# Peptides against a protein of PDB entry 5JXT: the designs that were tried, part 8

Target 1, 319 residues: chain A of PDB entry 5JXT
Amino acid sequence: SLLPKKEINVYIGMSEMQVKWYQKILEKDIDAVNGAGGKRESKTRLLNIVMQLRKCCNHPYLFEGAEPGPPYTTDEHLIYNAGKMVVLDKLLKRIQKQGSRVLIFSQMSRLLDILEDYCVFRGYKYCRIDGSTAHEDRIAAIDEYNKPGSDKFIFLLTTRAGGLGINLTTADIVILYDSDWNPQADLQAMDRAHRIGQTKQVVVYRFVTDNAIEEKVLERAAQKLRLDQLVIQQGRAQVAAKAAANKDELLSMIQHGAEKVFQTKGAFGTMAEKGSQLDDDDIDAILQAGETRTKELNARYEKLGIDDLQKFTSESAYE

## One batch from the design tools (peptide; made by RFdiffusion4, then SolubleMPNN)

Design b2_p18_4_s4
Fold by OpenDDE base, seed 1:
Structure b2_p18_4_s4 (fold): chain B 319 residues (1-319), chain A 18 residues (1-18)
Amino acid sequence: as target 1 above (319 residues)
Amino acid sequence: SAKIAAAQARRAARYARL
């Protein structure tokens, strides 16, 4: 029988560079962040802020002028300037040593370009598929990755391109580098490894930037997933999960952790304490803390009814 | 050299499409 997948949210502090860029994004639209625009604030403006904050959580080099250069160098700065890359770098080394193979999913093809540069820099053999990959090249990449004795360690995928019915059961580790607004897209990505033909315990690591907008993206996705499950279980077809966040939801998401980000000088959490000097014990501590917070998050939403899950509760803005 | 040049070209293309 297929073993249940183990899902762990990996909560990761921002690097100093991410904090600076996160502050700059908030400051650029501070009136919108403070809700001073009122009912006149464009939903499009708030969506743009959300998108920039999510880019920052992924990697600061998604912004023009953030990457050192020209000349552009592929060096350790590609790693230490993003908290997720620092954790990824240590985690991939462990995964490889265990003889596992890994799928890395992102919403952002431009992040996959950074991950390609990283793979080349570390000497990791990889395949890539995104939304622009031709059908033939997609088949070839899947076949190359799934080949018996394949030397390809990593498969880089956009979540949506990876969701399209492919079998990647030759991987046992899934890293969600970021989260989709639709939790079903992430589940479909996990199900590429967690499917008939898998012989190993599938482990899913969901990277979440701590004290940032990504926690609220995760909470909203978990809420929606639980709502979708309850609607299916109760046969209540009328609960169309509100596909798009309202303005107040977007504003609450933007405001989450913003004060602490403004007060922060340098990096966050384990990134402030250790930065690029994370060892195996630091990774174990991050994974253990993540496993605990994952259980707590799931337990919070498991107790909620349909009516509670339809309300975006801002209650976690005061904790 | 060719891999670095390809990486540099991809980076330049990331910023040119912004």
Scores: peptide ipSAE 0.099, ipTM 0.770, DockQ to the pose 0.317
Fold by OpenDDE base, seed 5:
Structure b2_p18_4_s4 (fold): chain B 319 residues (1-319), chain A 18 residues (1-18)
Amino acid sequence: as target 1 above (319 residues)
Amino acid sequence: SAKIAAAQARRAARYARL
């Protein structure tokens, strides 16, 4: 029988470089961040800020002038300059030693380019699919990954391209490097490994940058998922889940953790304490803390009715 | 290695398009 998937949110601090770039993004649009634009503030401007903050949470090298060079090098700086890469690098070593195989999903094809450079640097054999991958190349990559005795350890996927009905049950670990605004897209990604033909316990690690925009992206996704479930269960098809965040929700999301980011000198959380020196015990502690926070997050939304979920702002989640 | 050089070339190309 197919075992239930285990899902763990992995809360990760920003590197020093991420904090610096996160500050720079907020400072560039400080009037919008402070809500000084009021009703006149462009929703497009706020969406652009959210997009830049999410890029920062993924990797600072998604910005021009962040990567050291020219000459550009593939070295340890690719890992230690992003909190998610530090955790990923340790976690992948463990996963490989366990004889597991891993799907890594992101919203950002440009992040997959960084992950390719990382795979080459670590000597990990990989496959890749994104939204630009030709149909024939997609089939070839899937077949190369799924073949008996495949030496491909990692499959790099954009969440949307990976969601397109493929079977990847030859992997048992799923890493969501970032989250989709639509939780159904992430579920569809997980279901590439969690299908008939899977023989192992599927474990899903969802990376979430702590004290940043990504916590609010996660909360909004959890709220939406619960609302979608309740609407289906209650037959209330007329409850249009507000498909897009309003301006006030976007502003609240941008402001979340901003003060603490401005006050922070250097790295954040576990990245300040250990940085690239994370050991196996530190990873176990991060995973255990993540499992606890995941249960708490789920328990918070499970108690809410449809009317509560429609009124529920990201601020009332912590009050 | 040729793979590292290819990665460096991909990086250079990412920033040259901006």
Scores: peptide ipSAE 0.132, ipTM 0.788, DockQ to the pose 0.214
Fold by OpenDDE base, seed 2:
Order: structure tokens, then sequence, then C-alpha cells
Structure b2_p18_4_s4 (fold): chain B 319 residues (1-319), chain A 18 residues (1-18)
């Protein structure tokens, strides 16, 4: 029988470079971040800020002029300049030693480009599929990954392209490098490994930048998923889960952790303490803390009714 | 390695097109 998938949120501090770029993004639009734009602030501007902050949480090299160079190099700076890369680098080494195979999902094809350079740098054999991949090349990449005795360790996928009904049950680990606004897209991605033909325990690691917008993206996705489940269960088809955040919701998400980001000199959390020098015990501590926070997050939303889940709980920017 | 050099060249080309 197929074992239930284990899902763990992995909460990761920003690198010093990510903090600097996150500050710069907030400062550029500080009036919008402070809510001073009032009725004049466009929803589009807030959505743009959200997208820049999410890019920063993924990797600072997604911004022009962020990467050191020219000359551009592939070296350890590709890893230590992004908290998610530091954790990914240690996790992949562990996953490989365990004889597991891994799917890595992102919303951002440009992040997959960084992950390709990383795979080449570490000598990891990989396949790639994104939205631009031709149908024939998708089939060839899937077949090359799934073949008996395949030497391909990693499959790099955009979440939406990887969600298209493909079977990747030859992988047992799923890394969501970032999250979709729609939790169903991430579930569809996980279900590429967690399907009929899987023989191993599927483990899903969801990377979440701590003290940043990604926590609120995750909370909103969890809230929406629970709401969708309750609507289906109760037959209340008229409860359209508001698919799109309003302006106040977007503003609250942008403000989350912003004060602490402005006060911070250097990196956050374990990234400040150890940077790229994380050991196996640090990774175990991060995973254990993540498992606890994941249970707490799920338990929070399991207790809520439809009416509570329809309210955006603005935790005040002062808590 | 030739693969690392190719990755460096791809990165340089991404930022030269921006």
Amino acid sequence: as target 1 above (319 residues)
Amino acid sequence: SAKIAAAQARRAARYARL
C-alpha cells in the first residue's frame, strides 16, 4: 500500500545578502509598506513588492547586479548568499547518501537556472522541465529520470510544469524550494512522487524563509487549503474561497517581519550563527523545529470553521 | 571541469542579456 506522505516545513533564515536586498526592496517602496499610499496605492504595486520579496527569499541573484562579477563564477558564493541554498546543499548530500532520489520544485524558472549551475558545481546529475520545455523533451527527460538504474539524482521542475499528470515515483523526496499561492498546485507537484507505483515513504520538505513574506504565503495557503476542504465536506459550493488577496492582506503580508529585517545587521538565525558551515546536527535541529511548527500550523487551521477561515486574521504588525 | 566552465558561461550570458 502507498504510505502517507510526510510533509515538513523547513524554516530558513536569510543570508546577509538576502537581508540587504530585502531591506532595499522595502525601502524602495517604503510609503506602500507603511500603508501611507492609502487609496492611491494600487493592488498591482503591492503584488509587485510581494513578487520581489519572494524572489529575494529564493535567491538574491534573481536581481540584476546582485551576483558578484563580471567575471561571473560558479563557486561557494552561489550557496552561502542564499539561506535556502545552504540548507539545500546539506540536505541533498544526506538524501544522496541515503540512496534517495529527489524532485526539486520552484515557481521560478530563473531559480532552476541557478539550481542547474549548482548541480553542475556539486557534480549532481539532473533532469529539468519547465513551462518552455517542448513536449518531446519532457517525455525524454521523464524517461531518462525514471529508467531502471538511472544515474539522474535530481529532477528540477517548475511547480506548474511538473504538476501536469506525470509519474515520477522513482523519486521518494520532494523539495518545494518555494510555495505556490494555490496550495493545490503544490499538492499536484507532490503527487508526482506520491502515486501508485511508489515503493518508499515520500517525504516533502517545504522551504520557508523565516521572518519574511513566505511565512504569510504559507499561512494563507494553509488557510485556503483548509477552507477548500471544509467547503467540499459541507457541500457549501457558494463559499468561493477568495482566490486573490485584497490590498490589506497584501500589505499585512509585506509588513510581516519587515521591522526585524530593518533592525538586522547581517544574517538571520542559524545563518547568522554558522552561515554556510552548518553541520548534520544543525540540519537535524532545523528539521525538528520545522516538524514542530508544521504540526502547530496544521493544528491552528484544523480548529477553525468556514467563517473564521474566510476572515484574514491580520495578526497586528505589532505582535 | 568543462561542465563548470559551461555553467559559468551560461551565467555570464544570463546577466549580459538583462
Scores: peptide ipSAE 0.062, ipTM 0.732, DockQ to the pose 0.198
Fold by OpenDDE base, seed 3:
Formats: structure tokens, sequence, C-alpha cells
Structure b2_p18_4_s4 (fold): chain B 319 residues (1-319), chain A 18 residues (1-18)
């Protein structure tokens, strides 16, 4: 029988470089971040800030002039300048030693470009699919990954391109490097490994930058998922339509952790303590803390009714 | 390795166009 998938949110501190770029993004639009724009602040401006902050949480090298150079090099700086890469680098070594195979999903094709350079740097054999991948090349990549005795360890996918009905049950580990605004897109990505034909325990690691906008993206996705479930169970199809974040929600998301980011003169959490020198015990501690916070997050939304889940308030998640 | 050099060249080309 197919084992239930394990889902663990992996909460990861920003690197020093991420903190610096996160500050720079907030400072560039400080009036919007402080809500000083009032009714005149465009939803588009707030969405742009959200998108830049999410890029920063993924990798600072998604910004022009962030990567050290010229000359541009593929080196350890590619890893230590992004908290998610530090954790990914250690986690992949463990996963490989276990004889597991990994799907890595992102919303950002430009992040997959960084992950390709990382895979080449570490000598990981990989496949890639994104939204620009031709149908024939997609089939070829899937077949190359799924073939008996495939030496391809990693499959790099954009969440939406990887969500398209494909079977990747030859992988047992799923890494969501970032989250979709639509939790169903992430579920569809997980279901590429977690379906009929899977013989192993599927484990899903969802990377979440701690003390940053990604926590609020995750919370919003969890709220929406629970709402969608309750709407299906109660037959109340009309409720699902309010899914687009309003201005106040976007502003609250942008403001989340911003003060602590401005006060920080280095990296966050385990990234400040050990940086790229994370060991196996540090990874176990991060995973255990993540499992606890995942249970707490789920338990918070399991108690909420449809009417409560429709109220996006930072407070209604603590009542 | 030739693969690392190719990755470096791709990075250089990505940021030289920005």
Amino acid sequence: as target 1 above (319 residues)
Amino acid sequence: SAKIAAAQARRAARYARL
C-alpha cells in the first residue's frame, strides 16, 4: 500500500547577504512598507515588493549585481550566500547516502538555473523541466530520470511544469524550494512522487525562510488549503472565490519580520551560528524543529471554521 | 572541469546581458 507522505516545513535563517538584500528591498519602498501610501498605494507595487522579497528568500543572485564578479565563478559562495542552499547542500548529501532520489521544485525558473550550476559544481547528475521545455524534451527527461538504473539523482522542476500529470515515483524525496500561492500546485507537485507505483516513504521538505515573508506565504497557503477542504466537505462552492490577497494582507506579509531584519547585522539563527559549516546534528535539529512547527501550524488551521479561515488576520491565527 | 567552466561562462553571459 502507498504510505502516507510525510510533510516537514524546514525553517531556514537568511544568510548575511540575504539579510542585506532583504533590507535593501524594504528600504527602496520604505513608504509602501510602512503603509504610508494609504489608499493610493497600488496593489501592483505591493505585489512587486512581495515578489522581490520571495526572490531574496530563494537566492540573492536572482538580483542584478548581487553575484560576486566579474569574473563570475561557480564556487562555495553560491551556497553560503543563501540559507536554503546551505541546508539543501547538507540535506542532499544525506539523501544521496540513503540511496534516495530527489525532486526539487521551485516557482522560479531562474532559481533552477542557479540549482543547475550547483548540481554541476557538486557533481550531481540531474534532469530539468520548466515551462519552456518542449513536450518531446520533457518526455525524454522523464524517461531518462525514471529508467531502471538511472544515474540521475536530482530532478529540477518548476512547480507548475512538474505538476502536469507526470509520474516520478522513482523519486521518494520532494523538496519544495519555495511555495506556490496556490497550495494545490504544491500538492500536485508532491503527487508526482506520491502516487501508485511508489514503493518508499515519500518525504516532502518544504523550505521556508524564517522571520521573512515566506512564513506568511506558507500560512496563507495553509489557510487556503483548509478552506478548500472545508468547502468541499460542506458543499459551499461559492466561498473559494476570495482567494486573492488584498492590499492589507500583502502589507502585513511584507511587514512580517521586517523590524528584526532591519535590526540584524548578520545572518539569522543557525546561519549566524554555523553558516555553511552545518553538520548532520544541525540538520537533524532543523528538521525536528520544523516537524514541531509543522504540527503546530496544521493544528492551528484544523480548529478553524470556514468563517474564521476567510478572515486573514494575523490575530485570528492565534485565537 | 569543462562543465564548471561552462557553468561559469553561462553565469557571466547571464549577468553581462543585464
Scores: peptide ipSAE 0.087, ipTM 0.773, DockQ to the pose 0.193

## One batch from the design tools (peptide; made by RFdiffusion4, then SolubleMPNN)

Design b2_p19_2_s4
Fold by OpenDDE base, seed 5:
Structure b2_p19_2_s4 (fold): chain B 319 residues (1-319), chain A 19 residues (1-19)
Amino acid sequence: as target 1 above (319 residues)
Amino acid sequence: MPLSAAEARAERRARRRAA
């Protein structure tokens, strides 16, 4: 029988560079962030802010002028300038030592380009597929990863490319480097490893930037997933959870943690205390805290009925 | 003009695919 997958949200502080870029993104559109645009504020403008903040949470080198150079060379700066990379770097060492193989999913192909540089820098053998990968190259990459005795440790995937019926049961670890707005896309990604033919315990690590927009992305995704499950279970087909956030939801998401980000000089949390010097005990503490917060998050939404879950989404129903 | 960081990354990726 297939073992149940274990999912853990890994809450990660921003690096100093991420804080600086996060501040810069908010400051550039401060009137929109403060809601001063009122009813005239474009939903498109708010969506653009959300997209930039999510890029910042992933890696500051997604912005022009963030990467040190010229010359632009891969070095330790690629790791320590992003909290998620610091945690990933330690976690991958542990995963490899355990004889596990890992799928890394992101929404951002440009982040996979950074992760390729990282894999090469650390000497990790990898495969990659994204939305631009030709069908033949995709088959070849999957076969190369899945072959008996494959030296490929990491598979880099966009969540969308990973959703398309692939079997990757030769991996037992899934890292969601970022989350989809649609929780079903993330589930479909997990189910590439968590499928018939898997012989190991699948563990899913969901990276979440702490005190940032990604916490609200996660909360909204968890709420939507619970609502979708309850609607299916109760046969209430009419409760199509409006998939798109309204303006007020987007504004609230942008504002989440913004005050603390503006007040912060340097990095956040464990990134402020340890930076790139995270040890195995720090990783264990992050994973344990993440497991606790994951249980609390799930327990919050499991207690809510359809009507309660709809109230939180229904502000999008009246526009 | 000096290559941007993104262009330099694209060139590294292109070289890896050609190897």
Scores: peptide ipSAE 0.599, ipTM 0.942, DockQ to the pose 0.631
Fold by OpenDDE base, seed 3:
Structure b2_p19_2_s4 (fold): chain B 319 residues (1-319), chain A 19 residues (1-19)
Amino acid sequence: as target 1 above (319 residues)
Amino acid sequence: MPLSAAEARAERRARRRAA
């Protein structure tokens, strides 16, 4: 029988470099961030800020002039300059030691390029699929990963390319390095491992940058998912979840944690205390805290009705 | 012109695919 998947949000502090770049992104468009543009501020400008902040949460080397060099070489700086990489690096060692195999999903093919450099640097054998991968190469990569006795530990996928009906039940761990705006895309990614033919407990780790825009991306995704479920259950086809964030929602998402980011000198949370020196106990603490916050987040949205879930109000989810 | 970090990463990927 297929065991229920275990989903854990892994809340990760920004590195010092991420904080500096996050500040720089906000400062560049400070008038838009403060809502000073009012009705004149374009939705496109806010969407651009959101995309830059999400890039920062993933890795600062997604920006030109962030990576140290020339020469541009892969080294430990690739890890310690991104909180998600620090946690990933420790988590992958544990996963490998347990004899598990892992799917890593991202929305950003350019992040997969960084993860390829990381895999090579750590000596992890991997497969890769993205939106540019030819059909034949995609089949070959899947078959190479799924073959009996495959030495491929990691599969790197863009969420949407990995969502295309493929079977990856030879992996039991799923890492969502970032989240899609559509929670169904993330579910479809998880369902590549969590499907008929899986023999292990599937565990899904969703990486979320703490005190940043990604918490609001996650909340919005959870809200939308619950709304979609209730609409299906109630047969109320008219409750189309507003597919796109409005301007005020985008502004609220950009502002989330911004003040604390501006006040921060250095890294956040465990990244400030331990940085790249996280041990197994630090990982266990992060996972336990994440499991608690995941339960709290789910419980918050489970209590809400359709009408409450249609309102993107930070307030309605605290009643 | 000196390669950008992104171009240097792309060249590393190209070299890995050719190997």
Scores: peptide ipSAE 0.597, ipTM 0.942, DockQ to the pose 0.645
Fold by OpenDDE base, seed 1:
Parts: sequence; C-alpha cells; structure tokens
Structure b2_p19_2_s4 (fold): chain B 319 residues (1-319), chain A 19 residues (1-19)
Amino acid sequence: as target 1 above (319 residues)
Amino acid sequence: MPLSAAEARAERRARRRAA
C-alpha cells in the first residue's frame, strides 16, 4: 500500500544579503508598502513588489548586481548568500547519505539555473525539466532519471513542468523550493513521487522564508486548499476561491514582517547565529520546529468553515 | 561589455549542454 506522504514546512531565515535586498525592494516602493498610494495604487504595482520579494526569498542573485563579480564564478557564495541554499546544501547531504533521491521544484526557471550551477559545483548528478524543455528531451530526462540504477540524484523541475502527469516514483524526497499561489500545483508536483509504484515513505519539504512574504503565500495557499476541499465536500461549486489576491490582501502580504526586516541588522534566525556553518543538530532543530509549525498551521485551517476561509484575515500579522 | 551575472550563467549552461 502507498504510505501517506509526510509534509513539513521548513522555515528558513534570510541571509544578510537577502535582508539588504528585501529592505531595498520595500524602500523603493515605500509609499505603496505603507498604503499611501490609496485608490491610485495599481494592483500591478503591488504584484510587482510581491514578485520581487518572492525572488529575494528564493535567491538574491535573481537581481542584477547582487552576485559578486566579475568574474562571475560558482563558489560557496552561491550558498551562503541565500538561507534556502544553506538549508538545501545540508539537507541534500543528509538525503544522499540516506540513499534517497530528490525532486526539487520551483516556480522560477531562473532559480533552476542557480540550482543547476549548484549541482555542478557540489558534483550532484541531476536531470532538469522546465517549460522550455522540448517534449523529446523531457521523455529522455524522465527515462534517464527513472532508469534502474540511475546515478541521477536530483531532478530539477519547474512546478508547472512537473504537473504534466509524469511518473517520478523513483524519488522519495520532494523539495518545494518555493510555493505556488495555487496549492493544487504543489500537490500535483508531490504526486509525481507520491503515486502508484512508490515503495518508500515520501517526505515533502516545503521551504518557507521566515518573517517574510512567503509565510503569507503559504497561509493563502493553505486557506485555498481547505476551501477547495470543503467546496468539494459540500457540493458548493460556486465558491470559486478568488484566484487572484485583491489589493488589500497583496498589501497585507507585502507588509508582513517588513518592520522586523527594517529593524534587522544582518541575517535572521539560525542564519544570524550560524550562517553557512549549520550542523546536523541545527538542521534537526529547523525540521522539528517546522514540523510543529506545520501542525499548528494545518490545525488552524482545519477548524475553519467556508465563510471564515473566504475572509482574508490580516489579524495573523500582529500575533 | 562585460557579461552580466545572468549572461555568464547562461554561457556556463550552454557550454555544459554542448559538452
């Protein structure tokens, strides 16, 4: 029988470079961030801020002028300048020692470019599929990865490319490097490993930048998922969860953690304490804290009815 | 002009795919 998947949100502090870039993004549009733009503030401007903040949470090198150089070399700076890369680097070492194989999903093909450079730098054998990958090359990459005794440890995928019904049950670990606005896209990604033919316990690690916009992306995704489940269960198909966040939702998401980011000198959390020098105990502590917060998040949304789940509660920003 | 960081990465990927 297929074992139930274990899902763990991994809450990760920003690096010092991420904090500086996050501050710079907020400062550039400070009037919009403070809601001073009023009715004149375009939804497009807020969406652009959200996209820049999400890029920052993924990797600061998604911005021009963030990477040290020239020369632009792949080195340890690719890891220590992004909290998610620091955790990923330690986690992949553990996963490999366990004899597991891993799918890494992102929304951003440009992040897969960074992850590809990282895989080469660490000597990890990988496959890659994104939205631009030709159909024949997709088949070849899947077959190469799924081959009995394949030496390919990592599969790099965009979440959308992974959604195409492919079987990747030869992997037992899934890393969601970032979250989709639509939780169904992430579920479809997980279901590439968590499917008929899987023989291992599938574990899903969802990376979430702590004290940043990604917490609100996660909350909104969890809220939507619960709403979708209740709508299906109650037969209320007309409750189309508004696919697009409104202006006030976007503003609340942008403001989440912004004050603490402005007050922060250096990195956040474990990134401030240890930076790239995380040990196995630090990773265990991060995973344990993540498991606790994941249970709390799920328990919060499981108690809510349809009417509560239709309200975007900004109240969780002040607790 | 010196390659941007993004262009330098793109060139590295292109070289790896051609090898």
Scores: peptide ipSAE 0.411, ipTM 0.898, DockQ to the pose 0.647
Fold by OpenDDE base, seed 2:
Structure b2_p19_2_s4 (fold): chain B 319 residues (1-319), chain A 19 residues (1-19)
Amino acid sequence: as target 1 above (319 residues)
Amino acid sequence: MPLSAAEARAERRARRRAA
């Protein structure tokens, strides 16, 4: 029988480099961040800020001039300059020791390019597919990963390319390196491992940059998922959960943690205390804290009705 | 001109796909 999947949000502090780049993104558009642009600020401008902040939460090397060099070589700096990479590096060592196999999903194909450099640097054998992968190459990569006795430990996927009907039940661990705005895309990604033919407990680790925009992306996704579930249960097909954030919601998301980011000198949270020197106990503490916060987040939205969930989406259905 | 970090990463990826 297929065991229920376990999902854990992994809350991760920014590295010092991420804090500096996050500050720089906010400073570049400070008038928009402060709401000083008023009615003149385009939704497009706010969406661009959101996308830059999400890039920063993933890896600062997604920006030109962040990576040390020339020469541009893969080294430990690829890991310690991004909080998610520090946690990923320790978590993958544990996953490998357990004899598990892992799917890593991201929205960003350019992040998968960084993760390829990381896999080579650590000697992890991997497969990759994204939205640009030819159909034949996609089949070949899936077959190479799924073959009996496959030496491929990691599968790197874009969430959308991975969501398309494929079976990856030869993996039991799923890492969502970032979240989709649509929680259904992440569910479809998890369902690549959590499907008929799975023999292990599927565990999903959702990476979330703490005290940053990604926490609000997660809250919005959880709210939307609960609303979608209640709409299905009540047969109220008309409550199309408006997938698009309004301007005020985007602004609130951008502002979340911004003051603390501006006040911070160096790294955030566990990244300030331990940096790249996280041990197994630090990882266990992060996972336990994440499991607690995940239960609290779910319990918050489970108590809400459709009307409550709609009020939190500041788009009244009639404006 | 020296390759940018992104170009150097793209070149490494192209070499891995050709292997």
Scores: peptide ipSAE 0.616, ipTM 0.945, DockQ to the pose 0.608

